Peptides against a protein of PDB entry 4LZF. Designs and how they scored, part 139

Target 1, 155 residues: chain A of PDB entry 4LZF
Amino acid sequence: GGRLVVFPNGTRKELSADGQTVKVMFFNGDVKHTMPDQRVIYYYAEAQTTHITYPDGMEVLQFPNNQTEKHFPDGRKEITFPDQTVKTLHPDGREESVLTDGTIIQLNPDGSKVIQFNTGQREIHTADFKRREYPDGTVKTVYSDGRQETQYPTG

## One batch from the design tools (peptide; made by RFdiffusion4, then SolubleMPNN)

Design b2_p26_6_s4 (from b2_p26_6, 10 letters changed)
Fold by OpenDDE base, seed 3:
Structure b2_p26_6_s4 (fold): chain B 155 residues (1-155), chain A 26 residues (1-26)
Amino acid sequence: as target 1 above (155 residues)
Amino acid sequence: SMFDGGVAGEATVVFADGSTEVVELE
């Protein structure tokens, strides 16, 4: 059968009969659960937060407010906010947010921004201009000095 | 992590308040 170890301070360790599952219940309410698939589940009782580590280096954080964070081995982070917006943080500093309506917002390391609207329109922001691209091929540019240009599709 | 050590041997647990506990693991 399984094994239970009780320490004098109240910490408890449970070992499964096959020895592949280990559960440590600390006296403060924290829990460490080592699973047969080598994932480790940490539960922080005071914060009510779950932290899962995988053997490939993946980490998942689950917060009480329904926010989830994934930390990938390559340094990329993916945050699912309570409103279900998904934000990806890339190691190079690029950020991408996918809104629930399908709009995608990209922030580039150089400070430029690209918005892909759910309507198919795209807007590009740079230090020098804002540009709107329409599905029909029309492009409107507003420069920082107030100049405006409209380019119509070649047809 | 809040717990440093393997499944077997001696491990040290560090709590949020900075307190520590030594745990014997099998």
Scores: peptide ipSAE 0.031, ipTM 0.612, DockQ to the pose 0.050
Fold by OpenDDE base, seed 2:
Structure b2_p26_6_s4 (fold): chain B 155 residues (1-155), chain A 26 residues (1-26)
Amino acid sequence: as target 1 above (155 residues)
Amino acid sequence: SMFDGGVAGEATVVFADGSTEVVELE
């Protein structure tokens, strides 16, 4: 059948009878669980954090405040914050946040920023200007030198 | 629990001193 090994320091190792599951309960309360699907679940007792590693290189972190993080094999990270905002960190340095109201905030590697509001308005921030685009086609630009420009819709 | 469903059934417990016990694992 299954096997439980008790170590001198209080650590315990449980083996399933079929050998497909291994559970290590460390003396400090941490747990390592190897599952039949080859995922490994780490529980860190002091931090109350769960860390899951998958054979393909995917990793999932679950924090006690309900924040979750997915670390993809290609280097992309997806963070779901407690307020349900989803932030994606791309390998090229681009960051995208999707707010619960549908607003999308993009931070680009060159330092530029784009905000797509749920109202259909769009705001672009660069080193040279801030620009607001309106659904009716109006575009307002404030340049870094203080100049302002308004472009009105045609038609 | 996230850690449920792994180990179940009859198992042999092995202690640090080499002693053994048969138990039912949940």
Scores: peptide ipSAE 0.111, ipTM 0.677, DockQ to the pose 0.101
Fold by OpenDDE base, seed 4:
Structure b2_p26_6_s4 (fold): chain B 155 residues (1-155), chain A 26 residues (1-26)
Amino acid sequence: as target 1 above (155 residues)
Amino acid sequence: SMFDGGVAGEATVVFADGSTEVVELE
């Protein structure tokens, strides 16, 4: 059956009857919970941080300030900030942030930046220009030399 | 892992029925 092992230093180890669940409560307040699906939940008491590791290599961190981080096996990272902004870091160096208002900000490895506003407008930043695209098809470009250009939608 | 649970001595095992057993730790 299930059992609890109490160690001299105060550490406790709980084992389920089937042996598929193991909970270790360390003397310092840390907790290690091994689940039947082989995910391991670490709780660090001093930092008040939860760290979950999955057998596929995925990791999830939960911080006391309500920030969460997901580390995917492919190298992608997803950060959910306390304000619920979600930032994705891609292995190719691309970064994408989704704001709570629906705005999406993309940073590209070449240094370009794309902002998709919740209004449907899109803004593109490159070394050569800043461009605003409007839902009606209008495109306004401000070049690095100060020149401006407006392209109007076609009928 | 940052965990350290290794200790020597005697540990008490508590079973689901509340019974206990003392085991030696190595």
Scores: peptide ipSAE 0.212, ipTM 0.775, DockQ to the pose 0.449
Fold by OpenDDE base, seed 1:
Structure b2_p26_6_s4 (fold): chain B 155 residues (1-155), chain A 26 residues (1-26)
Amino acid sequence: as target 1 above (155 residues)
Amino acid sequence: SMFDGGVAGEATVVFADGSTEVVELE
């Protein structure tokens, strides 16, 4: 009950018998596959990139270098790099990277940066200072004017 | 979408049984 339409330019369109699946193979090698669940799978032949769109507005890009990008309906983007680092871009401009060793790097819209090391140490960068916080409660601050301060824990 | 497959003229439809039909496009 399915059918194949062959266009003069070489584009081919495959239709399932139930009409729920449509596959268009374009003359340039691109492919558009519409699935019964209404997701659409695009394949860009030249770029060797797969682009999946979902009915809720989610989009997933898969690149030939094994990078994956998710575009969420709320504007958030999540990038999984080939090394498996995950970077999240928030609509407010905040960026967060989670490294495979557990380190978390946060870039804030105000320009500040926070690094949460897997050792439990935390580093804060602002316009005014760079600060290192240690698990024992020690805090070392280097101010932009060159001043240094060490705060010791108290039990 | 970045896809462009627009064409006019005749197309061939192939059915599951292997039969074909020529149809007009546009």
Scores: peptide ipSAE 0.077, ipTM 0.705, DockQ to the pose 0.432

Design b2_p26_8_s1 (from b2_p26_8, 24 letters changed)
Fold by OpenDDE base, seed 3:
Structure b2_p26_8_s1 (fold): chain B 155 residues (1-155), chain A 26 residues (1-26)
Amino acid sequence: as target 1 above (155 residues)
Amino acid sequence: MEEFEKELKKAEEEFEKMVEEHRKEL
């Protein structure tokens, strides 16, 4: 069978019968699990937050509001918000958000922004202009000087 | 048993520190 050790401070350590799983229950309610695959699961009782560390350097945070953060070994971060929007932060400074309706928002390191709407429309924001591209091939541009241009599809 | 209690205390201190850092980001 498993082994249970109870310490004078109230902390408990449980060893599985196979010795592959270790569970430490701290006196403050915090819990540490060491798994057979060498992942370590921390549960912070006060914060109600779970922190999983993997041997390859991957980290996963699970917050009580259902937000999840993944920290990849390459420096990429992926945040799943409570509304199920997924935001990816790349090491080069690029950010991408995928909304639940399929809209994709890209922020580039140069400050430009691209929005791909679920309707097939595309919007491009630069220092010089804001441009809307329509599925029919129409393109509307508003320049920073207030000038507006419409390009019609060539039939 | 003393070494085990020391390791446990260290793990507890590291755990509390991590909780405080995450609490500031919430």
Scores: peptide ipSAE 0.026, ipTM 0.575, DockQ to the pose 0.037
Fold by OpenDDE base, seed 1:
Structure b2_p26_8_s1 (fold): chain B 155 residues (1-155), chain A 26 residues (1-26)
Amino acid sequence: as target 1 above (155 residues)
Amino acid sequence: MEEFEKELKKAEEEFEKMVEEHRKEL
């Protein structure tokens, strides 16, 4: 059968009969659950935050505001915001946000920004210019010096 | 637990930063 250990400080440890599941209920309200798949689920009672660690180094944070963060073993982070926007932080410093309307925002390590609008328009921001690409092939560029250029599609 | 509390605090700080940055971006 399973075992229950009650410590003098009020912490409780429950061990399954097979020894594969361990649940520790700390005196402060925190809960640590070690699962048969070797994932560890830690609940912080004060923060109301769940932290899951996996044997491969994957980590998942679940916040009380419905934000979820995934920390991948390769150093990538994926954040799902309460509004369901998904932001990916890449190890190379690139950031990508996917909005619920399908807009994609890319921030590059060089400081450039690319916005792919749900309309099929694309906007590129650099230190030297902002460029708007339209689905019809029109390209409008506004340079930092105030010069403007429009390239019309070749019919 | 002490190291885990540090990682939690770090995650919360990163969270608040990202929420504020997200609010500015949206």
Scores: peptide ipSAE 0.022, ipTM 0.510, DockQ to the pose 0.017; fails the geometry check
Fold by OpenDDE base, seed 2:
Structure b2_p26_8_s1 (fold): chain B 155 residues (1-155), chain A 26 residues (1-26)
Amino acid sequence: as target 1 above (155 residues)
Amino acid sequence: MEEFEKELKKAEEEFEKMVEEHRKEL
């Protein structure tokens, strides 16, 4: 059968009959679950946050506002916001956000920004210019010195 | 771990605000 250990401080440790599941209920309301698949589930009662660690090094955070974060073993981080926007942080410093409307926002380590709109328009921001690319092939550039250039599609 | 989670939450809330502001401009 399972075992229950109750400590003087109120912490409880439950062991399954097979020993594959361990549940620690701390006196402060925190809970630690060790599962048969070797994932460890921490629940922080004060923060109402769940932290799952996997044996491969994956970590998952679940916040009370329904935000979810995944920390991959390669150093990549993926954040799913409550509105279902997904942000990916890459180890090289690149950030990508995918909005629910299909818009993609990329922040590059050099400080440049690229927005791919759901309309097919693309906007590029650099230290030297802002550029808008239109679906028809028109490209408008505004340079930091105030110059403007329009490139028209060959038609 | 708890302090780390709090820092992550703050950073994400700041980003969420930026995303929401950007949606209003779209």
Scores: peptide ipSAE 0.030, ipTM 0.490, DockQ to the pose 0.013; fails the geometry check
Fold by OpenDDE base, seed 4:
Structure b2_p26_8_s1 (fold): chain B 155 residues (1-155), chain A 26 residues (1-26)
Amino acid sequence: as target 1 above (155 residues)
Amino acid sequence: MEEFEKELKKAEEEFEKMVEEHRKEL
């Protein structure tokens, strides 16, 4: 059957009968759970944070505020905020946020910003201009020098 | 985030050390 070891400090170690599951419950309330799929679940009692490590190098953090972070082996991070906004941090420095309304905000390594609105409009921010692209093909640009340009769709 | 990740990493390392110590006692 399963095995339970109780240490003098109050730490408990439980082994499943098949040996595929190991649970360590520390005296401080922390828990380590090794699962049959080789994921390791850490619970930090003081921080109330769950940290899951996967054999492929994936890591998942679950915070007490309901924020979830995924750390991918390629260096990408995906943060699901409590409001369900999903932010992706790419290893090249690009950041993408997907809002619950479908709006996508991209921050580029060069400092430019692109917003894809749920209306189908797109806004581009650079050092030189702000540009609004409309679904009909109209493009409005305001340059840093104060010039304004409107490009009309080719009919 | 970076500070928390560092603290979490430290906590994980301490956690693993504790587990390994118990493994050696068994």
Scores: peptide ipSAE 0.024, ipTM 0.530, DockQ to the pose 0.047

Design b2_p26_8_s2 (from b2_p26_8, 22 letters changed)
Fold by OpenDDE base, seed 4:
Structure b2_p26_8_s2 (fold): chain B 155 residues (1-155), chain A 26 residues (1-26)
Amino acid sequence: as target 1 above (155 residues)
Amino acid sequence: DEEFEEELRKAEEEFEKEVAEHLAKL
């Protein structure tokens, strides 16, 4: 059968009968689970935060505000905010946010910004201009010097 | 939040240390 060890400080260690699951319940309410799939689940009682580590180096953080963070072995980070916006931080410094309405916002390492609207319109922000691309192929550009240009689709 | 991530890392290290200390008492 399973084993329960109770330490003098109140910490408890539970072992499954097969030995594949280990649960440590600390006196402060913190919990560590070692699972058969080799993932380790930490629960921090005071912070109400869950931290899962996977054998491949993947990490998942779950915060009490319903934010979830995934830390990938390649250095990519994916944040699901409480509003269900998903932000991806790439190792190259690129950031991508996917809003619940389907809008995609890309922040590039050079400081440029690209917004793909759910309407099919695209907006590009650079130091030199702001550009709006329309689904029909029309492109409107406002340059930093105040010039405006409209490019019509070649039909 | 980098500060929180650092605090969490420290808490994890302390937590793992505590686990290891308990295992060594077994």
Scores: peptide ipSAE 0.020, ipTM 0.533, DockQ to the pose 0.046
Fold by OpenDDE base, seed 5:
Structure b2_p26_8_s2 (fold): chain B 155 residues (1-155), chain A 26 residues (1-26)
Amino acid sequence: as target 1 above (155 residues)
Amino acid sequence: DEEFEEELRKAEEEFEKEVAEHLAKL
C-alpha cells in the first residue's frame, strides 16, 4: 500500500504504492506533488498560486486571478492574461501580444512596432516613420521630419 | 527515519526558498 509519513511540524508526505506519486503537504498549507510524468506541482497556499515544473525545463505558473505564465526552456515566455490576451516574450527581446479581438501587436528589439489590426489595417512604427497600410492597398506614411506621403494602389 | 527527516527538511527549505523567490517576483 501507500505510505503516509507525518512529521512533528505537521508536514505530511504521501507516497503512492507504486512510488510514482509523492505528495508533500507542508505545515503552512503549501503542497509539493511529484507526478508519474516527472512534473512537479507546487502549490503556494498563501499566494494561491500553482507552479508546475516539467522535466524538459518548462515551467507553468497559474495565478489566482486566472493569469497563466509559461516559461519555455529556450527562454521564451508566454503570458495569458485574465482578459485572455496572450503575450509572448522572445529571448531576442521581441514581444508579441495577441488581443481578444484578433489585433496583434509586435514590439521588435530595435524599438520598431507593428500593429496588425483586426480590420486588416497594419501600422508600422519606426524611428523614422509611422506607416499605415490599408486593405485597399493605400499606404500612408508620416515621417519624423513631418513629411507625409500617401501611396495609392496602382489601378 | 532520521535520513528521511533530513531529506524532507532539505526539501522544505528548498521549497520555502522557491516560494520566497517566487513571491518576491510578483
Scores: peptide ipSAE 0.022, ipTM 0.565, DockQ to the pose 0.040
Fold by OpenDDE base, seed 1:
Structure b2_p26_8_s2 (fold): chain B 155 residues (1-155), chain A 26 residues (1-26)
Amino acid sequence: as target 1 above (155 residues)
Amino acid sequence: DEEFEEELRKAEEEFEKEVAEHLAKL
C-alpha cells in the first residue's frame, strides 16, 4: 500500500504503492506533486498559481486569471492571455501575436512590424515606410518623407 | 525517519525558495 506521513507542522507526504507518485501538501496550503512521468506540479496556494516542470526543461505556468505561460527549453516563451490571444517570444527577439480574429502581428528584432489582417491585407512598417498589400495585388506605400506610391497589379 | 524528515525539510526549503523566486517575477 501507499504511505502517508504527517509531520508536526501539518505537512503531509503521500507516497504511492509503486513509489512513482509523491504528493507533498505543505502546511501553508502549497502542494508539490511528482508524477510517474517525472513532471512536477507545484501549486502555490496564496497566488493560486500552478507551475508544471518537465524533465526536458519545459515549464508551464497557469495563473488564476486564466493566463497560461509556456517556457520552452529552446528559450521560446508562449503566452496565452485570458482573451485567448497567443503571444510567442522567440530567442532571436522576434515576437508574434495571434489574435482571436485571425490577425497576426509580428515584431522583428530590427524594429519592423508586419500585420497580417484577417481580411488578407498585409501591412509592413519600417523606419522608412508603411506599406499595405491588398489581396488583388495592389500595394500602397507611404514613405517617411510624405511621398506616396501606389503599385497596381499588372494583368 | 530522521533521513525522511531531513529530506522533507530540504524539499520544503527548496519549494519555499521556488515560490519566493516565482512570486518575485510576477
Scores: peptide ipSAE 0.023, ipTM 0.558, DockQ to the pose 0.041
Fold by OpenDDE base, seed 3:
Structure b2_p26_8_s2 (fold): chain B 155 residues (1-155), chain A 26 residues (1-26)
Amino acid sequence: as target 1 above (155 residues)
Amino acid sequence: DEEFEEELRKAEEEFEKEVAEHLAKL
């Protein structure tokens, strides 16, 4: 059978019968699980937060508000917000947000922004202009100096 | 089992430290 040790402070250590799983339940309600696949699962009772560490260096944080953060070994971070928007932070400084409606928002390291709307429209923001591209081929540009241009599709 | 108690004491101290460091970053 498994082994259970209870300490005078109230901390408990439970070993599975096969010795592959270790569970430590601390006196404060925190829990540490060491799993057969070498994952370590921390539960912080006060914060109600779960922190999973993987042997490859991946980390996963699960917050009580249903936000999830994944920290990849390559330095990429992926945040799933409570509304199910997914934001990816790339090591090169690029940020990408995918909304639940299919809209994609890209922030580039040069400060430019691209929005791909679910309607097929695209908006591009640079230091010099904002541009809206329409599915029919119409392009509207508003320059930083206040000038506006409309390019019509060549029929 | 003094060895086991000492191992658990060390694991508890490390975990308490990790918790404190993690909570300080939030």
Scores: peptide ipSAE 0.022, ipTM 0.560, DockQ to the pose 0.043

Design b2_p26_8_s3 (from b2_p26_8, 24 letters changed)
Fold by OpenDDE base, seed 4:
Structure b2_p26_8_s3 (fold): chain B 155 residues (1-155), chain A 26 residues (1-26)
Amino acid sequence: as target 1 above (155 residues)
Amino acid sequence: DEEFKEKLRKAEEEEEEFLRKLREEL
């Protein structure tokens, strides 16, 4: 059968009968749960935060405000905000946010920004210009010097 | 949230330290 160890400080350690699951319930309300799949689930009572670590190095943080963060072994981070916006931070410094309406915002390491609107329009921001691309192929550019250019679709 | 991350970090360190000490005593 399973084993329960109760420590004088109130901490409890439960071992499953097969020994593959270990649950430590700390005196402060924190919980550490080691699972058969080798993931470790930490619950921190004061912070009301869950931290899951995987054997491949992946980590998942679940915050009380419903924010979830995934930390990938390659250094990529994926943050799901309470509003369900998903932001991905890439190791190269690129950031991508996907809004619930389907809009995608990309921030590049060079400072350029690309917005892909759910309407099919695309807006590109660089040091030199802001450009709006329309689904019909029209492109409007406003340059930093104030010059404006419209490119019409070629049929 | 950086506040929660810091709390998490501190909590994790404290609990891991406790477990380490426990293992040393057993």
Scores: peptide ipSAE 0.024, ipTM 0.599, DockQ to the pose 0.047
Fold by OpenDDE base, seed 2:
Structure b2_p26_8_s3 (fold): chain B 155 residues (1-155), chain A 26 residues (1-26)
Amino acid sequence: as target 1 above (155 residues)
Amino acid sequence: DEEFKEKLRKAEEEEEEFLRKLREEL
């Protein structure tokens, strides 16, 4: 059978019958589960936050506001916000946000910004211009000096 | 089990550190 150890400070440790699961219930209400797959699940009672660590270095944080963060071993982070926007921070400094409507916002390491609209339009922001690309091939550019240029699809 | 107690203490310290870091990041 399983084993239960109760410590004088009120902490409890429960070992499953197969010995593959360990549950530690700390005196402060925190809980630590060590699972057969070697993932460790931390529940922090005061913060009401769940933290899962995986053997490969993956970490998952679940916050009480319904935000979820995934920390990948390669340094990439994926944040799912309460509104279900997903933001990915890449190790190279690139950031991508995917909105629920399908719009994708990309921030590049060079400071440029690209918005892929759900309509198929694309907007590119650089230090020198803002450019809107339309599905029909039309491209409108507004330069930093206020000049505007429209390029029409050549057919 | 003294070894277990020590491991538990270390785990508690790590947890507190994590919570501290978490609070600092929020």
Scores: peptide ipSAE 0.020, ipTM 0.535, DockQ to the pose 0.036
Fold by OpenDDE base, seed 5:
Structure b2_p26_8_s3 (fold): chain B 155 residues (1-155), chain A 26 residues (1-26)
Amino acid sequence: as target 1 above (155 residues)
Amino acid sequence: DEEFKEKLRKAEEEEEEFLRKLREEL
């Protein structure tokens, strides 16, 4: 059968009969559960947060406010906010947010910003201009010096 | 676990900042 070890400080360690599952219940209420697939589930009692680590280096954090974070081995971070917006942070500094309505916001390392609206319109922000692209092919540009240009659809 | 506490703090800050920016842009 399984084995239970109780330590003087109140920590408890439970081992499965096959030794493949280990559950440590720390004196402070934290729990560490090692699974047969080698994933480790940490529960931090004070923060009420679950932290899962995978053998490949993947990490998943689940917060009590319903926020979830995925930390990928390549350095990418994916945050699902309580409102279900998903933000991806790339190792190169690029950030992408996908809203529940389908709007996509991209922040580029050079400081430029691109918004793809759910209406099909796209807005591009650079140091030199703001540009709005419309589904009909019209493009409006407002330059930092105040000039405005309109490009009409061709075809 | 101090490392975890720092991760939690950063996550909370990220949420607040993002939600603030989102509200300002919309």
Scores: peptide ipSAE 0.024, ipTM 0.577, DockQ to the pose 0.014
Fold by OpenDDE base, seed 1:
Structure b2_p26_8_s3 (fold): chain B 155 residues (1-155), chain A 26 residues (1-26)
Amino acid sequence: as target 1 above (155 residues)
Amino acid sequence: DEEFKEKLRKAEEEEEEFLRKLREEL
C-alpha cells in the first residue's frame, strides 16, 4: 500500500504504492505533486497559484484571477488574460494579441504594429505612416508629414 | 520561492500594461 510520512514540522508526504505519485503537503499550506508522467504540480497557498512544470521544460502558471501563462521550452510565452484575450510573446520580440471579438494586434520588433479588425479592415502603423486597408480594396495612408493618400480599388 | 515571487510580479505588471494599452486603443 501507500505510505504516509509525517515530519516534525508538520509537513506530510504521501507516497503511492508504486512510488510514482508523491504528494507533499508543506507546513505552510503549499502542496507539491509529483506525477507518474514526471510533471510537478506546485500549489502556493498564500498566492493561491498553481505552477506546473513538465520534463520537457514547459511551465504553466494559473493565477487566482483566472490568468494563465504558458512558458514554452523555445522561449515563447502565451498569456490568457482573465477576459480570455490571448497574448503570445515570441522569442524574436514579436507580440500577438488575439481578442475575444476576433481582433488581432501584432507588435513587431521594428516597432511597427498591425491590427486585423474583426470587420476585415487592416491597419498598419509604422514610423512613417498609418495605413488602413478596407475590404473593398481601398487603402488610405496618412504619412507622418501630414500628407494623405487614398488608393481606390481597380475594377 | 523568490523566483516564484518574481513571476507573480511580472504577471501582475503584464496585466496592468495590457489593460492600459487596451483602454488607449479601443
Scores: peptide ipSAE 0.026, ipTM 0.603, DockQ to the pose 0.014

